# Designs tried in a protein design run: peptides against a protein of PDB entry 7BDX. Part 199

Target 1, 212 residues: chain A of PDB entry 7BDX
Amino acid sequence: EMGAAACTLLWGVSSSEEVVKAILGGDKALKFFSITGQTMESFVKSLDGDVQELDSDESQFVFALAGIVTNVAAIACGREFLVNSSRVLLDTILQLLGDLKPGQCTKLKVLMLMSLYNVSINLKGLKYISESPGFIPLLWWLLSDPDAEVCLHVLRLVQSVVLEPEVFSKSASEFRSSLPLQRILAMSKSRNPRLQTAAQELLEDLRTLEHN

## One batch from the design tools (peptide; made by RFdiffusion4, then SolubleMPNN)

Design b2_p21_2_s2 (from b2_p21_2, 11 letters changed)
Fold by OpenDDE base, seed 1:
Structure b2_p21_2_s2 (fold): chain B 212 residues (1-212), chain C 212 residues (1-212), chain A 21 residues (1-21)
Amino acid sequence: as target 1 above (212 residues)
Amino acid sequence: as target 1 above (212 residues)
Amino acid sequence: DYVPSIEALFEEILRKQEEAA
């Protein structure tokens, strides 16, 4: 309980750039983010079936951890830190996103995807994530999620890949061969306006890339 | 381990006034400080004998909690919050300081005493603490500690009482009757310059009050 | 994108859904 409360407060204050800089400026950041990955992994491994007790202290703790990672990745120095010094954490997030079933731990997936998206703002981060083994299959696996918010954040991450020619060119063959076009087209007709817009924009970008 | 790491980071960043304001501006502060008191109490109750494993995650967690309280009390809005909304925590700190043996948990005592001193900067806080049952006997009990830093922070808290006529007048009879003058005189001859100075200043203030 | 809390995340999601509705 106390740990979850402390971590939740840390998450809340980490929405400030100055707080993120303070976290990273200390000698304890590396250890913290190392244990963060391990803790998140242990939580996901302990999940039996589809039932996430969202209100459990354990769940709240992991949400806070994922939130902290997201907020750290929201600023330039945080992205640099994660990409340079906490690559294992990024690998863990990618792994956990693959290990979770569709519809399982939706909120956690959203936070983890947001963290990866924030990392992808840095070209080095985008390169690192996109070069991860099974990255493209992982995106399509996640896009099969029934939750619109999960799908939205997957599409945002896909768009970050598509918008970078240097990254997209390396994956273009695999991307074209495995693209779930019908699924994305279905999302472009979603009643969720954010999902609809994201899918439409991605389809436009993909069409532009096929003509070039 | 993760909880201790998170709490330690929160402690570190709480040295900023803006972070303290952010902590207190949320709806989670009350719960956090409530659980803080309970956690500290549980820790002290679990201590068997004089051996504090200073390097244990449990100890580090409690140190971080006490440090957060200290940093919150260091600013005006934090003092107001503690005195108005977290009085149980202040009562807990006073109780725990009484429950600990001389020489036991020295570092924790110092942090707790620093938090009380910071609270005492607010006249309302000083009144509240000084009116606590057994407050004056508690000060003398703590002053029997063999550790110079503990004694220093006790003397600082005593000085905060002595410097406020409105507070001192209410306790003057009990204070004069129970004052460990010989102990304070011994401290005024300490090789520790901070302790020496604090004891000398207190003795000067006390002499001035006896002549008025 | 900063996310201050789970509650804030959900409120934002809900707000954006309402604005679109």
Scores: peptide ipSAE 0.103, ipTM 0.838, DockQ to the pose 0.048; fails the geometry check
Fold by OpenDDE base, seed 2:
Formats: sequence, C-alpha cells, structure tokens
Structure b2_p21_2_s2 (fold): chain B 212 residues (1-212), chain C 212 residues (1-212), chain A 21 residues (1-21)
Amino acid sequence: as target 1 above (212 residues)
Amino acid sequence: as target 1 above (212 residues)
Amino acid sequence: DYVPSIEALFEEILRKQEEAA
C-alpha cells in the first residue's frame, strides 16, 4: 500500500518538467527505471492466473509507473534519458504490449502507448522502437483491440512512423504488405470523433506517401 | 524494492517548495501521510525482534518517508497541513521517538526530530506537539541519547519551546523541575561545536527567563 | 503529453468525447 501511494504521488508531481529534470539529475534514476520495467513485467505475468482487480494496489502501482514513464518521455531530456540509458525499459513496454490480449489491461495499454508515442517524438527514440523486433506486427496486434482509446494511441504511433521518411523508408515494404487497411477505414467511420479523426489523418498521410 | 526506490525519488524532489505544494494540493496527501505513519510504526515495532540492516530497503523506505515529512514541514503550507490534517502522524512521530532506545535508529531519530522542529516553527504546531502527553519527559529521554546529532536536534526543539512565552508558560513548572541541567552543561563543553553552541545558547536563553 | 493521474486521463478522454459529440 505505501509503495503504491508514494509512487502515485511521484507520478502526480512528475507532470512538471522541473520534477522530471530533478528525477533524472539524480544518481538513482537508472536503478529506478530498471526496477520499473521488472515490476511492470511481474504484474503482467501475474495476470495469467488471477483476475487482478483494476483498483488493486498493485494495479495502481503499475499505472503510476507507466504514468511516470509517460511524463519523463514528455520532455526532451527525458526522451534522451530513456533512449540512451533505459532501452531495456522500452523493450519491456513493447514486450508487455505484445503479451497482453485484446481487451486486457486497456488502461495500462493506453499509458504504455502514450509513453512510446512521447518517445517517438525524438527521431532517435522513433528509430529505436520502430527497429525493435516485431514492431510492425505488434502495431497491428494492438490495432485489433476492441477499445477505441487503445486503437487511437496505436494510430498516433503509426502516424509518427509514417511521417518520418527516414524511419518509414526502412520498413515501408513490410508496412504496406501488412497494413490492416480495412480496419483503419472502419475506424475512420467510428462514432468516436478522436478515433475517426486519427484514422482519417493517417489515411490522408498514407495517400500522400503513395503519390510521392 | 520498487516502493523504496519510488519513495526515495519522491523524497529527493520534495526538497522543492513547489513539489511540496503539488503533493499537498492533491487529494491523495491525507491518505499518503496516514499510511506513512503506519509504515514508520510498523518498522519501529519490527526492530524489537530482528536486527534490521541499516541499509535494508525497509530502512531506506522509512528514512525517505521521514525525509518527506521534514521537507513538507519546512514550508508554511506544509506545517499548516501537518498541524491541521495530519496530527496522527505527528503523534506517531512522538510515539516512535519514545519507543526507540538510546542509540537505536539514530538517523531516523534525527530526521524525526528535524521534522518536529520544522513543525515547531509554527506556533500552532509548537502548541500541538508541546501539549502532547509526555512531551517534556520525552525530550529528556531523547537528550539522554549518546549521539551528538540526536542531542543537538533535541536542544533545538527545547529552544523552540523556551523562546515561545505562551508555550513555555504552560509547562514552565514541569520544565524547570525536570530540566537535566548537568547534561546540558556537559553538552556546552562538548568537542562538537554545533552541540556546544546549541547548549550554550539554550543556557543563555534559560538564564534570561529566570531573571525576567 | 503529460498525464498527471489516471483520473485526469480519463476525465480528459470523457471531456474530449463530450466536446466532439
């Protein structure tokens, strides 16, 4: 309980850029983010046997951890830190996103996807995650999720790849061959306006790339 | 391990006034400080049976918690919060200081005493802690500690009482009757210059009060 | 994008859904 409470407070204050800088300026950051990955992994592995209550201390703890990672990735120095010094954590997030079933841990998926999107704002970060083994299949796996928010954040991450020529060129063939076009088209007709807009924008960006 | 790491980071960033304000501005502060007291109490109770390694995750966790309380009490709004909304935590700190033997958990005692001293900067805080049952006997118990830093922080807390007429007047008889004068005089001759100075200043303040 | 809390995240999601409806 105490750990979850402390972590939740840390998450809340990490919404400040100055706090993120303070966290990263300390000698404890590396260890913290290493343990963070391990903790998140342990949580996801524990789900195979027991229906974890969404409001459990463990769930709150992991949400806070994912939130902290997201907030760190929201600023330039945080992205640099994650990409340079905490690649294992990024690998863990990608792995966990693959290990979770459609509809499973929706809120956690959203936070993890938001963190990856924030990392993708940095070209180095985008390169790292997009060059990760199984990245493109993972995106399509996640886009099969029934949850609109999960799909929205997947679309945003896909858009980050598409809009970066250097990254897209390396994976363009695989991307085009595996693109779930019908799924994205269906999303462009969603009643969820955010999902609808994101899908439309992605389709427009893809069309622009096909004509160039 | 993860909880201790998170709490340690929270402690580090709580050295900023803005972070303390952010912690207190949230709806989670009350619960956090409630659990903080419980956690500290559980730790101290566990010491009766097992020699806790000073560098254990549990010890680090409790030190971080005590550090957070100290940092919160370092600012005006933090003192107000502790005195208005977290009195149970203050009671717990006083209790724990009483439960610890001389020479036991010296570092924790120092942090707890620093937090109480910070609270004592506020007249309302000083009133609250000084009117706590057994407060004066507790001060003398703590002043019997062989550690110079513990004694230093006790002397500072005693000085806070002595320098506030409204508080001192209520307990002046008990204070004078139980004052370990020989102990304080011995401290005024200490090789530790900080302890020496604190003891001399307190003796001077006491002399001034006897002549008025 | 900063996420201050899970509650704030979902409130923002809900707000954005309402504004778009």
Scores: peptide ipSAE 0.105, ipTM 0.837, DockQ to the pose 0.048
Fold by OpenDDE base, seed 4:
Structure b2_p21_2_s2 (fold): chain B 212 residues (1-212), chain C 212 residues (1-212), chain A 21 residues (1-21)
Amino acid sequence: as target 1 above (212 residues)
Amino acid sequence: as target 1 above (212 residues)
Amino acid sequence: DYVPSIEALFEEILRKQEEAA
C-alpha cells in the first residue's frame, strides 16, 4: 500500500520536466530504473493468465512505474538517460509487451507503448528499440489487440519507424512482407477518430514510401 | 526495495516547493500521509528494542517518508495541509518520538523533529503540537538524547514555543517547573557549535521572559 | 506525451474522443 501510494505521487509529479530532471540528476535514478524493470517483469510473470486485478496495490504500483518511465521519456534528457543508462528497462518493456496477450493488461500496455513512443522521438532510441530482436513481429502482435488505445499507440510507434528512412531501410523487407495491411485498413475505418487518423496517416506514409 | 527506491526519489524531489505543491494539489495526498503515519508507527513498533538495521529497506523507506513530511512542512501550504488535514500524522510523530529511547533511531528522530519544527513555524501548527498531551515532558525526554543533532532540534522546537507568548503562557508553569536547566546549560558549553548556539539562544530567551 | 495519472490518461482519451466526434 505505502509503496503504491509513494509511486503514485512520484508518477504525478513526474509530469513536470523539472521533476524528471531532478529524478535523473540524482544518484538514485539508475537503481530506481533498474528495479523498475524487475518489478514490472515480476508483476507480468505473476499474472499466470489470471484476470488482472486492476485495482490491486500491485497493479497500481506497476502503473505508476510505467507512468514514470513514460514521463521520463517525454523529455530529451530523459530519453538520453533511458537509451544510454537504462537499456535493460527498454528491453524489459519490449519483452513484457510480447508476453502479454491481446486484451491483457490493456492499461499497462498503453503506458508501456507510450513510453516506447516517447523513446522513439530520439533517433538513438528509435534505432535501439527497432533493432531489438523480434521488434516487427512484436508490433504486429500488439496491433492484434482489440483495444483501440493499444492499437493507436502501436500505430504511432510504427509511424516513427516509417518516418525515419535510416531505420525503415534496415527492416523494410521484413516490414513489407509482414505488414498486416488489412488490419490497418480496418483501423482507418474505425469509429474511433484518433485510431482512424493514425491508421490513415500511416497508410499515407507507406504509400509515399512505395512510390519512392 | 522498489518502495524504498520510489520513496527515496519522492523525498529527493520534495525538496522543491513546486513539487510539494504538486503533491498536495492532487487527490492522493490525504491517503499518502494517512498511510505514512501508519507505516512509521508499524516500523517503530517492530523495533522491539532491537538494534535498528539502519541500512534496511524498511529503515530507508521510513526515513524517506519522514523526509517527505519534513519537506512538506517546510512551506506554508504544506504546514497548512498537515495541520488541517493530517493531524493524525502529527500525533503519530509525537507519539513515536515518545516511544523511542535516548539514542534509539537517531536519524529518524532528527527527521521527525525537523518536521515538527517546520510545523512550529506556523502558529496554528505550534499551537496544535504544543497542546498535545505530554508535550513538555516529551521535549525533556528527547533532550536527554545523547545525540547532539537530536538535542539541537529539540532546542529549536523549545525555542519556537518560548518565542510565542500565546503558546508559552499556556504552559509556562509546567515549563518552568520541569525545565532541565542544568542539561541546557551543559549544552551551551558543548563543543558542537550549532548545539552551543541553540542552547545559548534559548537561555537568553528564557532570561528575557523571566524579566518580563 | 506526459501522463500524470491513469485517471487523467483516460479522461484525456475521452475528451479527445468527444472533441473529434
Scores: peptide ipSAE 0.109, ipTM 0.838, DockQ to the pose 0.049
Fold by OpenDDE base, seed 5:
Structure b2_p21_2_s2 (fold): chain B 212 residues (1-212), chain C 212 residues (1-212), chain A 21 residues (1-21)
Amino acid sequence: as target 1 above (212 residues)
Amino acid sequence: as target 1 above (212 residues)
Amino acid sequence: DYVPSIEALFEEILRKQEEAA
């Protein structure tokens, strides 16, 4: 309980750029982010079958951890720190996103996807995550989720790849051959306006790439 | 491990006034400080006999908690919050300081004493802690500690009482009748310059009060 | 994107859904 409460407060204050800089400026950051990945992994591994996220201290703790990572990745120095000094954590997040089933741990998925999107704002971060083994299949796996917010953040991450020629060129053949076009088209007709817009924009970007 | 790491980071960033304000401005502060007292109490109760503080995750966690309380109490709004909304925590700190033996948990004692001193900066805080049952005997109990830093912070807290007429008048008879004058005199001759100065200043203040 | 809390995240999601309805 105390750990979850403390971590939740740390998450809340990490919404400040100055606080993120303070976290990273200390000598404890590396240890913290190293243990973060391990803790998140342990939580996901403790989930049996189709057990959904419960309002438990453990769940709240892991949400806070994922939130902190997201907020760190929201600023340039935080992105650089993660990509340079905490690559194992990024690898863990990618792995956990693959380990979770459709509909499982939806809130955690959203937070982890948001963190990856923030990392993708930097070319260095985008290169790192997009060159991860199984990255493209992982995107399609995640896009099979029934949750609109999960799918939205997947589409945003896909768009980050598509809009960066240096990154997209490396994956273009695999991307084109495996693209779940029908799924994205279905999302472009969604009643969820955020999902609808994201899917439409992606389809337009893809169309532009096919004609060039 | 993760809890200790998170709490340590929270402690570090709480050295900023803006961070303290952010902590208190949220809806999670009350819960956090409520659990803080319980956690500190549980830790102290888990100590058997003369077991000293070990470099354990649990110890580091409790240090961070005490550090956070200290940093919150370092600013005016934090002091007001503690005295208005977290009195049980202050009561717990006072109780734990009484429960610890001389030489036991020295670092924790120092942090807790620092937090109480910070609370004492406000008249409202000073009134609250000084009116606690057994406060004066507790000061003398703590002053029997062999550690110079513990004694230093006790003397600072004693000085806070002595320098506030409204507070001192309520305790003057008990204070005068039980004052460990020989102990304070010994400290005024200490090789530790900080302790020496604090003891000398207190003796001067006491002398002034006897002549008025 | 900053996320201050899980509650804030989901309140924002709900707000955006309501604004679109």
Scores: peptide ipSAE 0.111, ipTM 0.839, DockQ to the pose 0.048

Design b2_p21_2_s3 (from b2_p21_2, 7 letters changed)
Fold by OpenDDE base, seed 5:
Structure b2_p21_2_s3 (fold): chain B 212 residues (1-212), chain C 212 residues (1-212), chain A 21 residues (1-21)
Amino acid sequence: as target 1 above (212 residues)
Amino acid sequence: as target 1 above (212 residues)
Amino acid sequence: DYVPSIEALFEETLERQDKAV
């Protein structure tokens, strides 16, 4: 309980750029982010079958951890720190996104996707995550999720790849050969306006790439 | 481990007034400080005999909690919050300071004393803690500690009482009757310059009160 | 509330992305 409360407070205050800088300016940041990955991994591994995340201290704790990572990644110095000094954490997030089943731990999945998206704001971060083994298959796996918010954040991450020629060129053949076009088309007709827009924009970007 | 790391980071960033305001501005502050007291109490109760605080995650966790409370109490709004909304925590700190033996958990004892000193900056806080049952005997119990830093912070807290006539008048008879004058005199001759100064200043303040 | 409920923190975090879609 205390850990979850402390982490939740840390998550809340990490919305400040100054707080993120303070977190990173200390000698404890590396240890914190190292243990963060391990803790998240342990939580996900403790989930059996189709058990959803429950309203538990453990769930809240891990949720807060993912929130902290997201907030750190929302700032330039935080992105640089993660990509330079906490790559194992990024690898862990990618792995956990693959380990979670469709519909499982939806909120956690959204935060993890948001952290990756924030990391992708930097070319260095985008390069790192997109060059991870199984990255493209992982995107399609995640896009099979029934949750609209999960799918939205997947599409945003896909768009980050597509809009960066230096990155997209490395994966273009795999991307084109495996693209779940029918799924994206279905999303472009969604009643969820955010999902609909993201899918439409991605389809337009893809169309532009096919004609160029 | 993760809890200790998170709490340590929260402690570090709580050195900022803005962060303290952020912590207090949310709906989680009350819960956090409530659980803080319980956690500290559980830790102290888990210590057997003359077992000193060890370099453990648990010790670090509780140390960080005490640090957070100290930093919150260092700011006016934090003091007001503690005295108005977290009195049980203050009571717990006073209790734990009494429960700890001389030389036991020295660093924790110092932080807890610092938090009480910070609370004592406000007249309302000083009134609250000084009117706690057994407060004066507790000061003398703490002053028996072999650690110079513990004794220093006890003397500072004693001085806070002595320098506030409205507070001192309520306890003057008990204070005068039980004052460990020989102990304070010994401290005024200490090789520790901070302790020496604090003891000398207190002796001067006491002398002034005897002549007025 | 600056330190809101989990749900509110989640929503706040959703809004904290430097890169627009």
Scores: peptide ipSAE 0.061, ipTM 0.773, DockQ to the pose 0.183
Fold by OpenDDE base, seed 4:
Structure b2_p21_2_s3 (fold): chain B 212 residues (1-212), chain C 212 residues (1-212), chain A 21 residues (1-21)
Amino acid sequence: as target 1 above (212 residues)
Amino acid sequence: as target 1 above (212 residues)
Amino acid sequence: DYVPSIEALFEETLERQDKAV
């Protein structure tokens, strides 16, 4: 209970860039993010296919941790920190996103995907995550999620890859061969306006790349 | 482990007034501080006279909680919040300070005393804590602590009472009758310069009150 | 049991929208 409360407050205040800087400026940041990854991993492993008690203190705690990571990654110095000093956490997030089934732990997935998207704003971050083993299959696995928010954040991450020629060129063949085009096209017709727009933009970006 | 880490980070960032405002501006502050009091109480009750493992995660967690309370109380709006909305926490801190023996949980005592001192900056806060049952005996109990930092913060709190005529007048008789004058005089001769100064200042303040 | 609402925090969670070109 107290841990979840404390972490929730820390998540809330991490919406400030100055707070992110304060978190990172301390000598405890490395340890915190190390434990964060371990805690998130332990949680996901404990789910054993059971219906996640979404409202458990444990779930809330892990959500808050993921939220903190997202907020850290939203800031330039936070991205630099994650990419330089907390790569294991990024690896963990990627792994956990792969371990979760479609529809499972939706809120956590959204936060983790948001964190990866934020990291992808940094070229070094984008390079790092996109070079992760199984990254492209992971994107498509995640895009099979029935949740519109999950899919939205996957599309945004895909767009981040597509818009960086240096990154895209490295995996263009795999990308083209495995692209779930029908799924993305279906999303471009979604009633969810955000998902619709994201899918449409991605399709436009992909079309532009085929003509060049 | 993770709870202690999160709480420690929250403690660190709570050194900022803006962070304190952010903590208090949320709808979760009340619940957080409610649980804080309960957690601290549970910890102290668990000590059963055993040598506190000062380095335990539990200890660190409780220290961080006390630190957060201290930082909140350092800010005007934080004092107002504590005095208006978290009185039970203040009562808990007073109780726990009474339950701890001289030399026991020194670091926690210091943080709790610092929080009470910060609250005492607010007239309403000072009135509230000084009107607590057994407050004066508690001060003298705490002043028997062999730790110089504990004693320092007790003296500061005593000074806060003495310097407020409206508060002091209500308990002046009890105060005068129970004042551990020899103990305070001994502290005025301490090799610890901070303790020495605090004791000397208090003695001067007391002398001034006797002449008026 | 204290169950913090995370929904409000999702709205406040920082999300960078644009890459610096």
Scores: peptide ipSAE 0.099, ipTM 0.779, DockQ to the pose 0.151; fails the geometry check
Fold by OpenDDE base, seed 2:
Structure b2_p21_2_s3 (fold): chain B 212 residues (1-212), chain C 212 residues (1-212), chain A 21 residues (1-21)
Amino acid sequence: as target 1 above (212 residues)
Amino acid sequence: as target 1 above (212 residues)
Amino acid sequence: DYVPSIEALFEETLERQDKAV
């Protein structure tokens, strides 16, 4: 209980850029983020195949960890830290997103996807995650999720790839060949306005790339 | 391990006034400090009578918690919060200081005493802790500690009482009757310059009060 | 059980800031 509470408070205050700088300025950051990855991995591995997200201290703890990573990645120096010094954590997040079934741990997926999206703001970060083994198949796997929020954040991450010519050019063939176009088109007609807009924007961006 | 790491980071960033304000501005503060007290109590109760401070994740966790309380108490709004809304935590700290043997958990005692000293900066806080049952006997119990840092922080807390007429007047008879004068005089001759100075200053303050 | 509103935490979580171009 106490660990989850402390971690949750740390998550809350990490919304401040100054706090992120303070976290990263210490000699504890590397170990903290290493243990973070291990903890998240242990949690996901402890989930039996049919277990959905539980309202537990353990889940809250892991959510807070994912939230901290997201807040760190929202800051320029935080992105630099993650992509330079905590690549294992990024690899872990990608792995966990692959290990979770559709509909499993929806909130955790959202946080992890948000963190990856934030990392993708940095070209170096975007390169790193997009060049990760199985990245494109992972995106399509995640886009098959029945949850609208998961799909929304996947679409945003896909858009980050599409809008970066240097990154997109390297994977354009695989991307085009595997694109779940019908799924994205269906999302563009969603009743969820955020999902609808994100899908429409992505489709527009893709059309622009086909004509250039 | 992860809990201790997270709590340690929270301790580090809580040195900022803005972070303290952020912690207290959330709806999580009350529960966090409640659980903090419980956690500290559980730790102390788990210590067998002859167990000294162990270098463990558990000890680090509790030290970080005590450090957070100290940092919160260093800020005016933090003192207000503690004395208005977290009195149980203050009671717990006083209790734990009583439950620990001389020489036991020295670092924890120092942190707890520092937190109480910070609280004592507020007249309301000083009143609250000084009017707590067994407060004066507790001070003398703690002053019997062989550790110079523990004794130093006890002397500082005693000085906070002595220098506040409204507080001192209420307990002056008990204070004078139980004062370990020989112990304080011995400390005024300590090789530790901080302890020596604190003891001398307290003796001077006491002399001033006897002549007025 | 300390269950913060996950929804509130999501709202407070920093997302991609527009590149200050």
Scores: peptide ipSAE 0.102, ipTM 0.784, DockQ to the pose 0.133; fails the geometry check
Fold by OpenDDE base, seed 1:
Order: sequence, then structure tokens, then C-alpha cells
Structure b2_p21_2_s3 (fold): chain B 212 residues (1-212), chain C 212 residues (1-212), chain A 21 residues (1-21)
Amino acid sequence: as target 1 above (212 residues)
Amino acid sequence: as target 1 above (212 residues)
Amino acid sequence: DYVPSIEALFEETLERQDKAV
């Protein structure tokens, strides 16, 4: 209980850039983010089936940890820190996104995807994530999620790859051969306006790339 | 481990006034400080004898909690919050300071005493603490501690009482009758310059009050 | 600054997606 409360407060205050700088300026940041990855992994491994006790202290604690990582990744110095000093955490997030079933831990998935998206703002981060083994299959697996918010954040991450020619060129053949075009087309007709727009924009970007 | 790490980070960033305001501005502050008191109490009750595992995650967690309380109390809005909305925590701190043996959990005692001193900067806080049952005997009990830093922070708290006529007048008879003058005189000869100075200043203030 | 509920924290975190253009 106390751990979850403390972590939730830390998540809330981590919305400030100055707080992120303070977190990273200390000698404890590396240890914190290392244990963060381990804790998130242990939680996901402990999940049996589809039953997410969303209101459990354990789930709230992990949710807050993912929130902290997301807020750190929202800041330039935080992105640099994660990409340079906490790559194991990024690998863990990628793995956990693959280990979770469709519809399982939706809110956690959203935060993890947001953290990866924030990291992808840094070209070095985008390169690192996109070069991860199974990255493209993982994106398509995640697009099979029934949740519109999960799918939205997957599409945003896909768009970050598509918009960077240096990154896209390296995976273009695999991307083109495995692209779930019909699924994305279905999303472009979504009643969720954010998902609809994201899918439409991605389809436009993809059409432009096929003509070049 | 993760809880201690998160709480330690929260402690570090709580040195900022803006972070304290952010902590207190949320709907979770009351719950956090309530659980803080309970956690500290549980820890102190679990201590067997003189063996403090100073390096345990549990002790570090409680140490960080006490640090957060101290930093919150260092800010005007934090003092007001503690005095108005978290009085149970103040009562808990007073109780725990009485429950700990001389020389036991020295660093924790120092932080708890610092938090009370910070609260005492607010006249309402000073009144509340000084009117607590057994407050004056508690001060003298704590002055029996072999640690110079504990004694220093006790003397500072005593001085906050002595310097406020409205507070001192209410307890003056009890204070005069139970004052460990010989102990304070011994501290005025300490090799620790901070303790020496604090004891000398208090003795001067007390002499001035006896002549009035 | 108000520390919002977990839901509000989630929403706030969702809004901070500043793509550095």
C-alpha cells in the first residue's frame, strides 16, 4: 500500500521537467529504473489469464512505474538517459508488450506504448527500438488488440517509424510484406475520432511511400 | 526494494517547494500521510532491542518517509497541511520518539525531531505539539540520548518553546520543575560545536526568563 | 499543482505527448 502511494505521488510530480531532472541528477536513478523493469516483469509474469485486478495495490504500483517512465521519456534529457543508460528497461517494455494478451492490462499497455513513442522522438531511441528483434511482428500483434486506445498508440509508434526514412528503409521490405492493411483500413473507419485520424494519416503516409 | 527506491526519490525531489505544493495539491496527500504514520509505527514496533539493520530496505523506506515529512514541514503550506489535516501523524511521531530507546534509530529520531521543529515554526503547530500529553517529559527523555545530533535537535525544539511566551507561560511551572539543568550544562561543554552553541543559547534564554 | 487521481494522472500523461517537431 505505502509503496503504491509513494510511487503514485512520484508519478504525479514527474510531470514536471524540473522533477525529472532532479530524479536523473541523482546517483539513484540507474538503480531505480533497473528495479522498475524487474518489478514490471515480475508483475506481468504473475498475471494468470484475463483476470486483471485493476484496483490491486500491485497493479497500481506497476501502473505508476509505467507512468513515471512515460513522463521521464517525455523530456529530452529523460529520453537520452533511457536510450543511453537504461536500454534493459526498453527491452523489458518491448518484451512485456509481447507477453500480454490482447485486451489484457490495457492501461498498462497504453503507458508502455507511450513511453516507447516518447523514446522514439529521439532518433537514437527510434533506431534502437526499431532494430529490436521481432519489433515489426510485435506492432502487428499489438494492433490485434480489441482496445481502441492500445491500437491508437500502436499506430502512433508505427507512424514514427514511417516518418523517418533512415529507419523505414532498413525495415521497408519486412514492413511492406507483413503490413495488416485491412486492419488499418478498418481502423480508419472507427467511431473513435483519434483512432480514425491516426489510421487515415498513416494510410496517406504509406501511399506516399509506395509511389516513391 | 522498489518501494524504498521510489520513496527515496520522492524524498529527494520533495526538497523543492513546488514539489511539496504538487504533493499537497492532489487528492492523495491525506492518504499518503496517513499510511506514512502507520508504516513508521509498524516499523518501530517491529524493532527488537538495539539491533537496527540500518541498511535494510525497510529501514531505508521509513527513513525516506520521515525525510518527506521533514521536507513538507519545511514549507509554509506544508506546515499548515500537517497541523490542520495530518495531526494523527504528528501524534504518531511524538509517540514513536517516546517508544524508541536511547541510541536506537538515531537517524530516524533526528528526522522526526526536525519535522517537529519545522512544524513548531507555525505558532499553531507549536501550540499543538507543546500541548500534547507528556511532551515535556518526552523532551527530557530524548535529552538522555547518547547521540549528540539527537540532543541537538531536542535542544532546538526546547528553544522553540522557550522563545514563545504564549506557549512557555502555559508550561512554565512544569518546565522549571523538571528541567535537566545539569544535563544541559554538560552539553554546553560539548566538543560538538553545534551542540555546545545550542546548549549555551538555551541556558542564556532560560536565565533571562528566570529574571523576568 | 493538484496530484490527480490515477485516472487523472493517466489523462495528464496522455496529453503530454509533445512530439518535438
Scores: peptide ipSAE 0.097, ipTM 0.781, DockQ to the pose 0.169; fails the geometry check

